Peptides against a protein of PDB entry 4GXB. Designs and how they scored, part 147

Target 1, 277 residues: chain A of PDB entry 4GXB
Amino acid sequence: VPTEEVSLEVLLSNGQKVLVNVLTSDQTEDVLEAVAAKLDLPDDLIGYFSLFLVREKEDGAFSFVRKLQEFELPYVSVTSLRSQEYKIVLRKSYWDSAYDDDVMENRVGLNLLYAQTVSDIERGWILVTKEQHRQLKSLQEKVSKKEFLRLAQTLRHYGYLRFDACVADFPEKDCPVVVSAGNSELSLQLRLPGQQLREGSFRVTRMRCWRVTSSVPLPSGSTSSPGRGRGEVRLELAFEYLMSKDRLQWVTITSPQAIMMSICLQSMVDELMVKKS

## One batch from the design tools (peptide; made by RFdiffusion4, then SolubleMPNN)

Design b2_p23_3_s1 (from b2_p23_3, 13 letters changed)
Fold by OpenDDE base, seed 5:
Structure b2_p23_3_s1 (fold): chain B 277 residues (1-277), chain A 23 residues (1-23)
Amino acid sequence: as target 1 above (277 residues)
Amino acid sequence: PPAPPLYLVEEVENPVFDEVAAE
């Protein structure tokens, strides 16, 4: 791609558009710095955020595809997909809420965390009771951003990334699940027929290993579920989990977001390693 | 029919795996 100056749109979690002038040859960090400068985010806070490739759904929700890597050219990465549904999103890229304290000290950082958190609640990524929702709404009306975040930090799945509905082989084969990644775990929410909502928590410290695999389904002459086009690559995330003492079991999640899930696992592991050192 | 080809994209051994975490 020839090096040219271009206008690149980067979205915040709430859908706010940030337009930056960058070169087509600018790498992920260069674009991130340009976004930070546009927002007046201090340089020392840039490392708390990352750029993500997402697919915008018809309802405006974001399906996270992957984190943009350092060597990538964000303009090329998004435009090469030749679909307007793909967007670049700025989001915080740490898991431990303790790092919020560093970010919240700055007005711009505070605003970014607030906007993200409001969006995550509105999208149902953060789980709230009726009473908690009332309290949050009151704080939002008062524009008490710090107090809002402090309350939000106590909520279930605060800081989690929620994935699209997918399928797992746990607890039974072909179980519909909603996966969320956060707090050094994968949370699998499932509703079996005639049962209440259940959650399986898979802590990363109990995962011996994980893998991402791809397969091309054979054209089964049988009634393929009407929505899967012929020839879609099946992505799976599998992890070997310590279920009990000396008992390892593979759990497999079938999802187009398997790559993003693995990125989350690696990121959570990396953060844990930093804390252990 | 032959099983569909399975491609390994990534395999990671977890350095923070705790073998005692199930006790």
Scores: peptide ipSAE 0.430, ipTM 0.810, DockQ to the pose 0.559
Fold by OpenDDE base, seed 3:
Structure b2_p23_3_s1 (fold): chain B 277 residues (1-277), chain A 23 residues (1-23)
Amino acid sequence: as target 1 above (277 residues)
Amino acid sequence: PPAPPLYLVEEVENPVFDEVAAE
């Protein structure tokens, strides 16, 4: 692609549009810096955020495809898909809520976390009781962003990334599940016929290894979520999990978001490694 | 333009794996 100046749209979690003028040859960090400058986010807070490739659903929800890598050209990455459904989204890229304290000290950082958290609650990514919802609404009406976030930090699945409904082989074969990644775990929510909603928690520290597999070679750069039809690309995330003392078992998730799930696992591992250092 | 990275089918060993099942 020839080097040209272009207008690139980057979305916040709430769908707010940030337009930046960049070069087609600008790498992910260059684009991220341009977005930060546009938002007046200080340089020392840029590292707490990342750019993600997402598919916008009909309801305006985002299906996360992958995190943009440092060597990527965001303009090329999104436009090469030749679909307006694909967007670039700015989101926080850490898992430990303790890092919220650093981000919240800045007005822009606070606003970004607030907007993301409101969106995650509205989308049902963060689970709330009726009473908690009332409290959150009251704080939102008062525009008490710090207090809102402090309450939100106590909520179930705060900071989690929720995936589209998919299938797992646990606890039974072909079990419909909703996977969420956060707090150094994968949460699998499942409802078996005639049963109540159950949640399986899979801590990253109990995963010996994981892998992503595909039934067909992924064409280089096709982040297209294959449909569920016969003959479509089947992506799977499998991990070997320590179920009990000396008992390892493979768990396999079949999802077009298997790559994004593996990115989340790696990201959670990386953060844990930094904390141990 | 550089080809988007081929996500290699990789098995990743977890460096934070703890063989001691947290009770």
Scores: peptide ipSAE 0.433, ipTM 0.787, DockQ to the pose 0.265
Fold by OpenDDE base, seed 4:
Structure b2_p23_3_s1 (fold): chain B 277 residues (1-277), chain A 23 residues (1-23)
Amino acid sequence: as target 1 above (277 residues)
Amino acid sequence: PPAPPLYLVEEVENPVFDEVAAE
């Protein structure tokens, strides 16, 4: 692609549009810096955020596809998909809520965290009780952003990334699950017919390894899942988990977001490594 | 029938794996 000046749209978690003028040759960090400058986010806080490729659903929800890598050209990455449903989103890129303290000291950082948290609650990524919802609503009406965040930090799945409904082979084959990544774990939620909601927690420190695989299903007669056309690539995330002492078991998640899940795992591992140093 | 071809996209060994953390 020839180097040209272009207008690039970057979305915040709440759907707010940030327009930046960049070069088609600008890498991910260059675009991130341009977004930060547009928002008046200070340079020392840029590292707490990342750009993500997402697919916008009909209801305005975001399905995260992947984190944009350092070598990527965001303009090319999004436009090459030739679909307007794909967007670039700015989101915080750390897992430990302790880092919120650094970000929320700045007005712009506070606003970004607040907008993200409100959105995550509205989308059901963060789980709230009726009483908690009332408290959050009251704080939102008062525009008490710091107090709102402090309460939100105590909520279940605060800071988690929620994926689209998919399938896993745990606890049994072909289980419909909702996967969430956060707090150095993958949470698998499932509801079997007539059963209560069950959650499996898979801590990253108990994963020996993980892998992403792709396959093209052969046209088998009867068992084509109704939603996958002939020749659609099947992505899977598999991880080898320490279920008990000396007992490793593979868990496999079949999802179009398998790549994003693996990125989350790597990111959580990286953060844990920093804490151990 | 032959199984569909499986392609490995990524395989990562976890450096923070703790084998002692088993309950």
Scores: peptide ipSAE 0.429, ipTM 0.809, DockQ to the pose 0.569
Fold by OpenDDE base, seed 2:
Structure b2_p23_3_s1 (fold): chain B 277 residues (1-277), chain A 23 residues (1-23)
Amino acid sequence: as target 1 above (277 residues)
Amino acid sequence: PPAPPLYLVEEVENPVFDEVAAE
């Protein structure tokens, strides 16, 4: 791609548009710096955020595709998809809420965390009770961003990334699940017909390994599941989990977001490694 | 049905795996 100056749109979690002028040859960090500059985010806080490629769903929710890697050219990465549904999103890229303390000391950082948290609550990524929701709304009305975040930090799945509904082989084969990544775990939420919501928590420290597999379903004549177009790539995330002492079991998640899930796992592992060092 | 052919497999070993955590 020839090097040209272009206008690139980057979205915040709440859908706010940030327009930056960048070169088509600018790498992820260059674009991130441009976004930070546009927002007046200090340089020392840039590392707490990342750019993500997402697909905007019809309801305005974001389906995370992947984290943009350092070598990527965000303009090329998004435009090459030739679909307006794909967007670049700025989001915090750490898992431990303790890092919120560093970010929220800055006004811009605070605003970013607040906007993200509000959005995550509105999207149902953070799980809230009716009473908690009332409290959060009260704080939002008062524009008490710090207090809002402090309360939000106590909520279930705070800081988690929620994936689109998918299928897992746990606890049974072909279980419809909602996967969320956060707090060094994968949470698998399952609601079977007539049953209460069940959650399986899979801590990263109990995963021996994980893998992403890509396959093309063979045209098997019979089971045209109506929604899988002929020739769609099937992505799976599988991890080997220590269920009990000396008992490893593979858990497999079938999802178009398997790559993003693996990125989350790696990111959580990386953060844990930093804490151990 | 036969498992679809795997075209790409990326396996990552977890350096923070704790075998004692199941105890």
Scores: peptide ipSAE 0.430, ipTM 0.810, DockQ to the pose 0.586

Design b2_p23_3_s2 (from b2_p23_3, 10 letters changed)
Fold by OpenDDE base, seed 1:
Structure b2_p23_3_s2 (fold): chain B 277 residues (1-277), chain A 23 residues (1-23)
Amino acid sequence: as target 1 above (277 residues)
Amino acid sequence: APPPPLHLVEEVENPVFKEVEAE
């Protein structure tokens, strides 16, 4: 692509649009810096955020595709898909809520975390009781952003990324699950027929390894799952998990977001490595 | 039918894996 000045739209988690003028040759960090400058986010806080490629669903929810890598050209990455459903989103990129304290010291950082948290609650990514929801709404009405975040930090799945409904082979084959990544774990929520909602917690420290695989389903004549067109690539994330002492078991998640899940795992591992140093 | 061809995209060994349950 020739180097040209272009207007690029970057979305916040709440769908707020940030328009930046960038070069088509600008890398991810260059675009991130341009977004930060547009928002008046200080340079020392840029590292707490990342750009993500997402697919906007019909309901306005974001399906995360991947984190944009440092070598990528965000303009090219999004426009090459030739679909308006693909967007670039700014989101916080750390997992430990302790880092919120650093970001919250700045007005712009506080606003970004607040907007993201409100959106995550509204989307059901953060799990709230009726009473907690009432308390959050009261704080939102008072525009008490710090108090809102402090309460939100105590909530189930605060800081988690929620994926689209998919399938896992745990606890049984072909179980429908909702996967969420956060707090150094993968949470698998499932509802089996006639059973209550169950959650499996898979801590990253108990994963020996993980892998992403792709396969092309053979046109088996009979079980056309109604929604998969001929030739769709099947992605799977598999991890080998320490279920108990000396007992490793593979868990496999079948999801179009398998790559994004692996990125989350790597990111959580990287953060844990930094804390150990 | 032969299993569909499986292509490995990536495999990562986890450096923070704990073999022993922390007491």
Scores: peptide ipSAE 0.421, ipTM 0.809, DockQ to the pose 0.598
Fold by OpenDDE base, seed 2:
Structure b2_p23_3_s2 (fold): chain B 277 residues (1-277), chain A 23 residues (1-23)
Amino acid sequence: as target 1 above (277 residues)
Amino acid sequence: APPPPLHLVEEVENPVFKEVEAE
């Protein structure tokens, strides 16, 4: 692609648009720096955020496709898809809420975390009770961003990334699940017909390994659900989990977001490695 | 039908895996 100056749209978690002038040849970090500069985010806080490729759903929710890698050209990565549903999103890229303290010290950082957290609550990524929701709304009305975040940090799935509904082979084959990644775990939420919500928590420290696989379904004459086009690549994330002492079991998640799930796992592992050092 | 050919995209061994439950 010829090097040209272009206007690139980057979204915040709340859908706020940040327009930056960048080169088509600018790498992910260059674009991130441009976004930070546009927001007046200090350079020392840039590392707490990342750019993500997402698909915007009809309801305005984001389906995370992948984290943009350092070598990528964000302009090319998003425009090559030739679909307006694909967006670049700025989001915090750490898992430990302790790092919120560093980010919250800055007004811009605070605003970013606040906007993200509000959005995550509104999208149902953070799980709230009715009473908690009332408290959060009261704090939001008061524009008490720090207090809002402090309360939010105590909530279930704070800081988690929620994926689209998918299928897992746990606890049973072909279980419809909602996967969320955060706090060094994968949470698999299952609601079977007539049953209460069940959650399986899979701690990263109990995963021996994980893998992403792709398969092209052979046109088996069986009832392909009408919406899966002939030839859609099936992605799966599988991890080998220590269920009990000396008992490893594979858990397989079938999801178009399997790559994003693996990125989350790697990111959580990386953060844990930093804490051990 | 034979299972569809699985292509490995990535396999990662987890360096933070704990074989023994920390008591």
Scores: peptide ipSAE 0.422, ipTM 0.809, DockQ to the pose 0.618
Fold by OpenDDE base, seed 3:
Structure b2_p23_3_s2 (fold): chain B 277 residues (1-277), chain A 23 residues (1-23)
Amino acid sequence: as target 1 above (277 residues)
Amino acid sequence: APPPPLHLVEEVENPVFKEVEAE
């Protein structure tokens, strides 16, 4: 691609548009710095955020595809897909809510965390009771961003990334699940026929390993889920989990977001390693 | 029919894995 100056749109979690002028040859960090400068985010806070490739759904929700890597060219990465549904999103890229304290000290950082958190609640990524929702709305009406975040930090799945509904082989084969990543775990929410909502928590520290696999299903006549076209690549995330003392079991998630799930696992592991050093 | 060839995209050994359940 020839080096040219272009206007690139980067979205916040709430869909707010940030337009930056960049070169087509600018790498992920160059684009991130341009976004930070546009927002007046200090340089020392840039490392708390990352750029993500997402697919925007019809309802305005984001399906996370992957984190943009350092060597990537964000303009090329998004435009090469030749679809307007693909967007670049700025989001916080750490898991421990303790790092919120560093970010919240700055007005721009505070605003970014607030906007993300409001959006995550509105999308149902953060789970709230009726009473908690009332309290959050009251704080939102008062524009008390710090108090709003402090309350939000106590909520179930605060800081989690929620994935699209998919399938797992646990606890049963072909079980419909909603996966969320956060707090050094994968949360698998499932509702079996005639049963209450169940949640399985899979802590990263109990995963011996994980893998991402791709396969092209053979046109075997029977398992055409009506929505997946013949020949669609099947992605799976599998992890070997310590279920009990000396008992390892593989758990497999079938999802188009398997790559994004593995990125989350690696990111959670990396953060845990930094805390141990 | 042989299972379709599984292409391994990545396999990661977890450095923070704890073999022993923390008592």
Scores: peptide ipSAE 0.423, ipTM 0.809, DockQ to the pose 0.546
Fold by OpenDDE base, seed 5:
Structure b2_p23_3_s2 (fold): chain B 277 residues (1-277), chain A 23 residues (1-23)
Amino acid sequence: as target 1 above (277 residues)
Amino acid sequence: APPPPLHLVEEVENPVFKEVEAE
């Protein structure tokens, strides 16, 4: 792609548009810096955020595709897909809520975390009780952003990334699940017919390894899940999990977001490694 | 029919894996 100046749209978690003038040759960090400058985010806080490639659904929800890598050209990465449903989103890129304290010291950082958290609650990524929802609404009405975040930090799945509904082989084959990544775990939520919501928590520290695989389903006439077009690549995330003492078991998640799930696992591992050092 | 081709995209060994359950 020839080097040209272009206007690039980057979305915040709440769908707010940030327009930046960048070069088509600008790498992910260059674009991130341009977004930070546009928002008046201090340079020392840039590292707490990342750019993500997402697919915007019809309802305005974001399906995370992947984190943009350092070597990527965000303009090329998004435009090469030739679909307006693909967007670049700015989001915080750490898991430990303790890092919120650093970001919240700055007004712009505070606003970004607040907007993200409000959006995550509205999308049902953060799980709230009726009473908690009432408290959050009261704080939102008062525009008490710090107090809002402090309450939000105590909520279930605060800081988690929620994936689209998919399938796992746990606890049984072909179980419909909703996967969320956060707090050094994968949470698998399932609701079997006639049963209450169940959650399987898979801590990263109990995963020996993980893998991403791709396969092309054979056109078998009978396994017409009606919505999968002929020839879609099946992506799977599998991890070997320590279920109990000396008992390792593979758990496999079938999801188009398997790559994004693996990125989350790696990112959580990396953060844990930094804390261990 | 041969099984569908399985392609490994990545395999990662976890450096923070704890082999022993903390009692």
Scores: peptide ipSAE 0.422, ipTM 0.807, DockQ to the pose 0.583

Design b2_p23_3_s3 (from b2_p23_3, 9 letters changed)
Fold by OpenDDE base, seed 4:
Structure b2_p23_3_s3 (fold): chain B 277 residues (1-277), chain A 23 residues (1-23)
Amino acid sequence: as target 1 above (277 residues)
Amino acid sequence: PPPPPLHLVESVENPVFEEVEAE
């Protein structure tokens, strides 16, 4: 691609648009720096955020596709998909809420975390009780961003990334689940017919290994699920989990977001390694 | 029919795996 100056749109978690002028040859970090400069985010806080490729759904929700890698050219990565549903999103890229303290010291950092947290609550990524919702609403009406975040940090699935509804083989084959990644775990939420909501927590420290596989379903006869066109790639994330002492079991998640789930696992592992050093 | 060929995209051994439950 010839090197040209272009306008690139980057979205915040709340859908706010940030327009930056970049070169088509600018790498992910160059674009991230341009976004930070546009927002007046200090250089020392840039490392707490990343650029993500997402698909915008009809309801305005984001389906995370992957984190943009360092060698990527964000303009080329998004435009090559030839679909307006694909967007670049700025989001915090750490898991431990302790790092919020560093980011919250800056006005711009505080605003970014606040906007992300409000959006995550509105999207149902963070789980709230009726009383917690009332308290959050009161703090939002007062525009008390720090107090709002302090309350939010105590909520279930704060800082988690929620995936689209998918299928797992746990606890039974072909179980419909909602996967969320955060706090060094994968949370699998399921509701079977006539049953209460169940959650399985899979801590990263109990995963021996994981893999992502791709397959093209052969056109088998009658049981084509109506939505999968001929030739749709099936992605699976499988991890080998220590269920109990000396008992390893494979858990397999079938999801178009299997790559993003793997990226989350690697990112959580990397953060844990930094904390152990 | 043979199962569709599974292509490995990624395989990761976890360096933070804990074999022994920390007491």
Scores: peptide ipSAE 0.453, ipTM 0.829, DockQ to the pose 0.590
Fold by OpenDDE base, seed 3:
Structure b2_p23_3_s3 (fold): chain B 277 residues (1-277), chain A 23 residues (1-23)
Amino acid sequence: as target 1 above (277 residues)
Amino acid sequence: PPPPPLHLVESVENPVFEEVEAE
């Protein structure tokens, strides 16, 4: 692609548009710096955020596809998909809520965390009771962003990424699940026929390894689920999990977001390694 | 054995894996 000056749209978690002028040859960090400058985010806080490729759904929700890598050209990465549903989103890129304290010291950082948290609650990524929702709304009406975040930090799945509904082979084959990544775990929410909602927690420290695989389903004459077109690539995330003492078991998640799930696992591992050093 | 993956995209060994259950 020839080097040209272009306008690039980057979205915040709440769908707010940030327009930046960049070169088509600008790498992910160059674009991130341009977004930070546009927002008046200090340079020392840039490292707490990342750019993500997402697919915007009909309801305006984001399906995370992947984190943009350092060598990528964000303009090329998004435009090469030739679909307006693909967007670049700015989001915080750490998992430990303790890092919120560093970001919240700055007005712009505080605003970004607040907007993200409001959006995550509205989308049902953060789980709230009726009473908690009332308290959060009261704080939102008062525009008490710090108090809002302090309350939100105590909520279930604060800081998690929620994935689209998918299928796992745990606890049974072909179980419909909702996966969320955060707090050094994968949370699998499932409802079996006639049962209550259950959550399986899979801590990263109990995963010996994981893998992402791709396959093209053979046209087996059996009932392919009616919604998957013939010839779609099947992505799977499998991890080997320490279920109990000396008992390893493979868990497999079938999801088009398997790559993004693996990126989350690696990112959580990297953060844990920094804390242990 | 699971059928051999047709295409391995990535495989990661976890450096923070704890073989011993934290007491």
Scores: peptide ipSAE 0.449, ipTM 0.834, DockQ to the pose 0.447
Fold by OpenDDE base, seed 1:
Structure b2_p23_3_s3 (fold): chain B 277 residues (1-277), chain A 23 residues (1-23)
Amino acid sequence: as target 1 above (277 residues)
Amino acid sequence: PPPPPLHLVESVENPVFEEVEAE
């Protein structure tokens, strides 16, 4: 692509549009800096955020595809897909809520965390009781962003990334699950027929390894579920988990977001490594 | 029928894996 000045749209978690003028040759960090400058986010806080490629669903929800890597050209990465459903999103890129304290010291950082948290609650990524929801709404009406975040930090799945409904082989084969990544774990929420909602927690420290695999389903003559086109690549994330003392078991998640799940695992591992040093 | 060919995209060994349950 020739180097040209272009207007690039970057979305916040709440769908707010940030328009930046960048070069088509600008790398991810260059675009991130341009977004930060447009928002008046200080340079020392840029590292707490990342750019993500997402697919916007019909309901306006974001399906995270991947984190943009440092060598990528965000303009090219999004435009090469030739679909208006793909967007670039700015989101916080750390897992430990303790880092919120650093970001919240700045007005712009506080606003970004607040907007993200409101959106995550509205999307059901953060799990709230009716009473908690009432308290959050009261704080939102008062525009008490710090108090809102302090309450939100205590909520179930605060800081988690929620994935689209997918399938796992745990606890049973072909089990429909909702996966969320956060707090150094993968949470698998499942509802079996006639059963209550169950959650399996898979801590990263108990994962020996993980892998992402791709396969092309053979055209089995059985009626493929209506909507999976002939030739769709099946992605799977598999991890080997320490279920109990000396008992390792593979868990496999079949999801088009398997790559994004792996990115989350690596990111959580990296953060844990920094804390151990 | 043979299982569809699996292509490895990535494999990661976890450096923070704890073999012993933290007491």
Scores: peptide ipSAE 0.452, ipTM 0.830, DockQ to the pose 0.601
Fold by OpenDDE base, seed 5:
Structure b2_p23_3_s3 (fold): chain B 277 residues (1-277), chain A 23 residues (1-23)
Amino acid sequence: as target 1 above (277 residues)
Amino acid sequence: PPPPPLHLVESVENPVFEEVEAE
């Protein structure tokens, strides 16, 4: 791609548009710095955020595709897909809520975390009770962003990334699940027919290994699942989990977001390694 | 027919894996 100056749109988690002038040859960090400069985010806080490739759904929800890597050219990465549904999103890129304290010291950082958290609650990524929702609304009305975040930090799945509904082989074969990544775990939420919502928690420290695989389903003549077009690549995340003492079991998640799930696992592992050092 | 070819995209050994269940 020839090096040219272009206008690139980067979205915040709430859908707010940030327009930056960048070169087509600018790498992920260059674009991130341009976004930070546009927002007046201090340089020392840039490392707490990342750019993500997402697919915007019809309802305006974001399906996370992947984190943009350092060597990528964000303009090329998004425009090469030739679909307006693909967007670049700025989001915080750490898991430990203790790092919120560093970000919240700055007005811009505080605003970014607040906007993200409001969006995550509105999207149902953060799980709230009726009473908690009332308290959060009261704090929103007062525009008490710090108090809002402090309350939000105590909520279930605060800081988690929620994936689209998918399928797992746990607890049974072909179980419909909603996967969320956060707090050094994968949470698998399922509702079996006639049953209450169940959650399986898979801590990263109990995963011996994981893998991502791709396959092309053979055209099975059985038209069972109507929506998968002929020839759609099936992605799977499989991890070997310590279920109990000396008992390892493979758990497999079938999802178009398997790559993004693996990126989350690696990112959680990396953060845990930093804490051990 | 042979099963569809499974392609490995990535495989990761977890360096923070704890073999011993915390009692």
Scores: peptide ipSAE 0.453, ipTM 0.829, DockQ to the pose 0.564

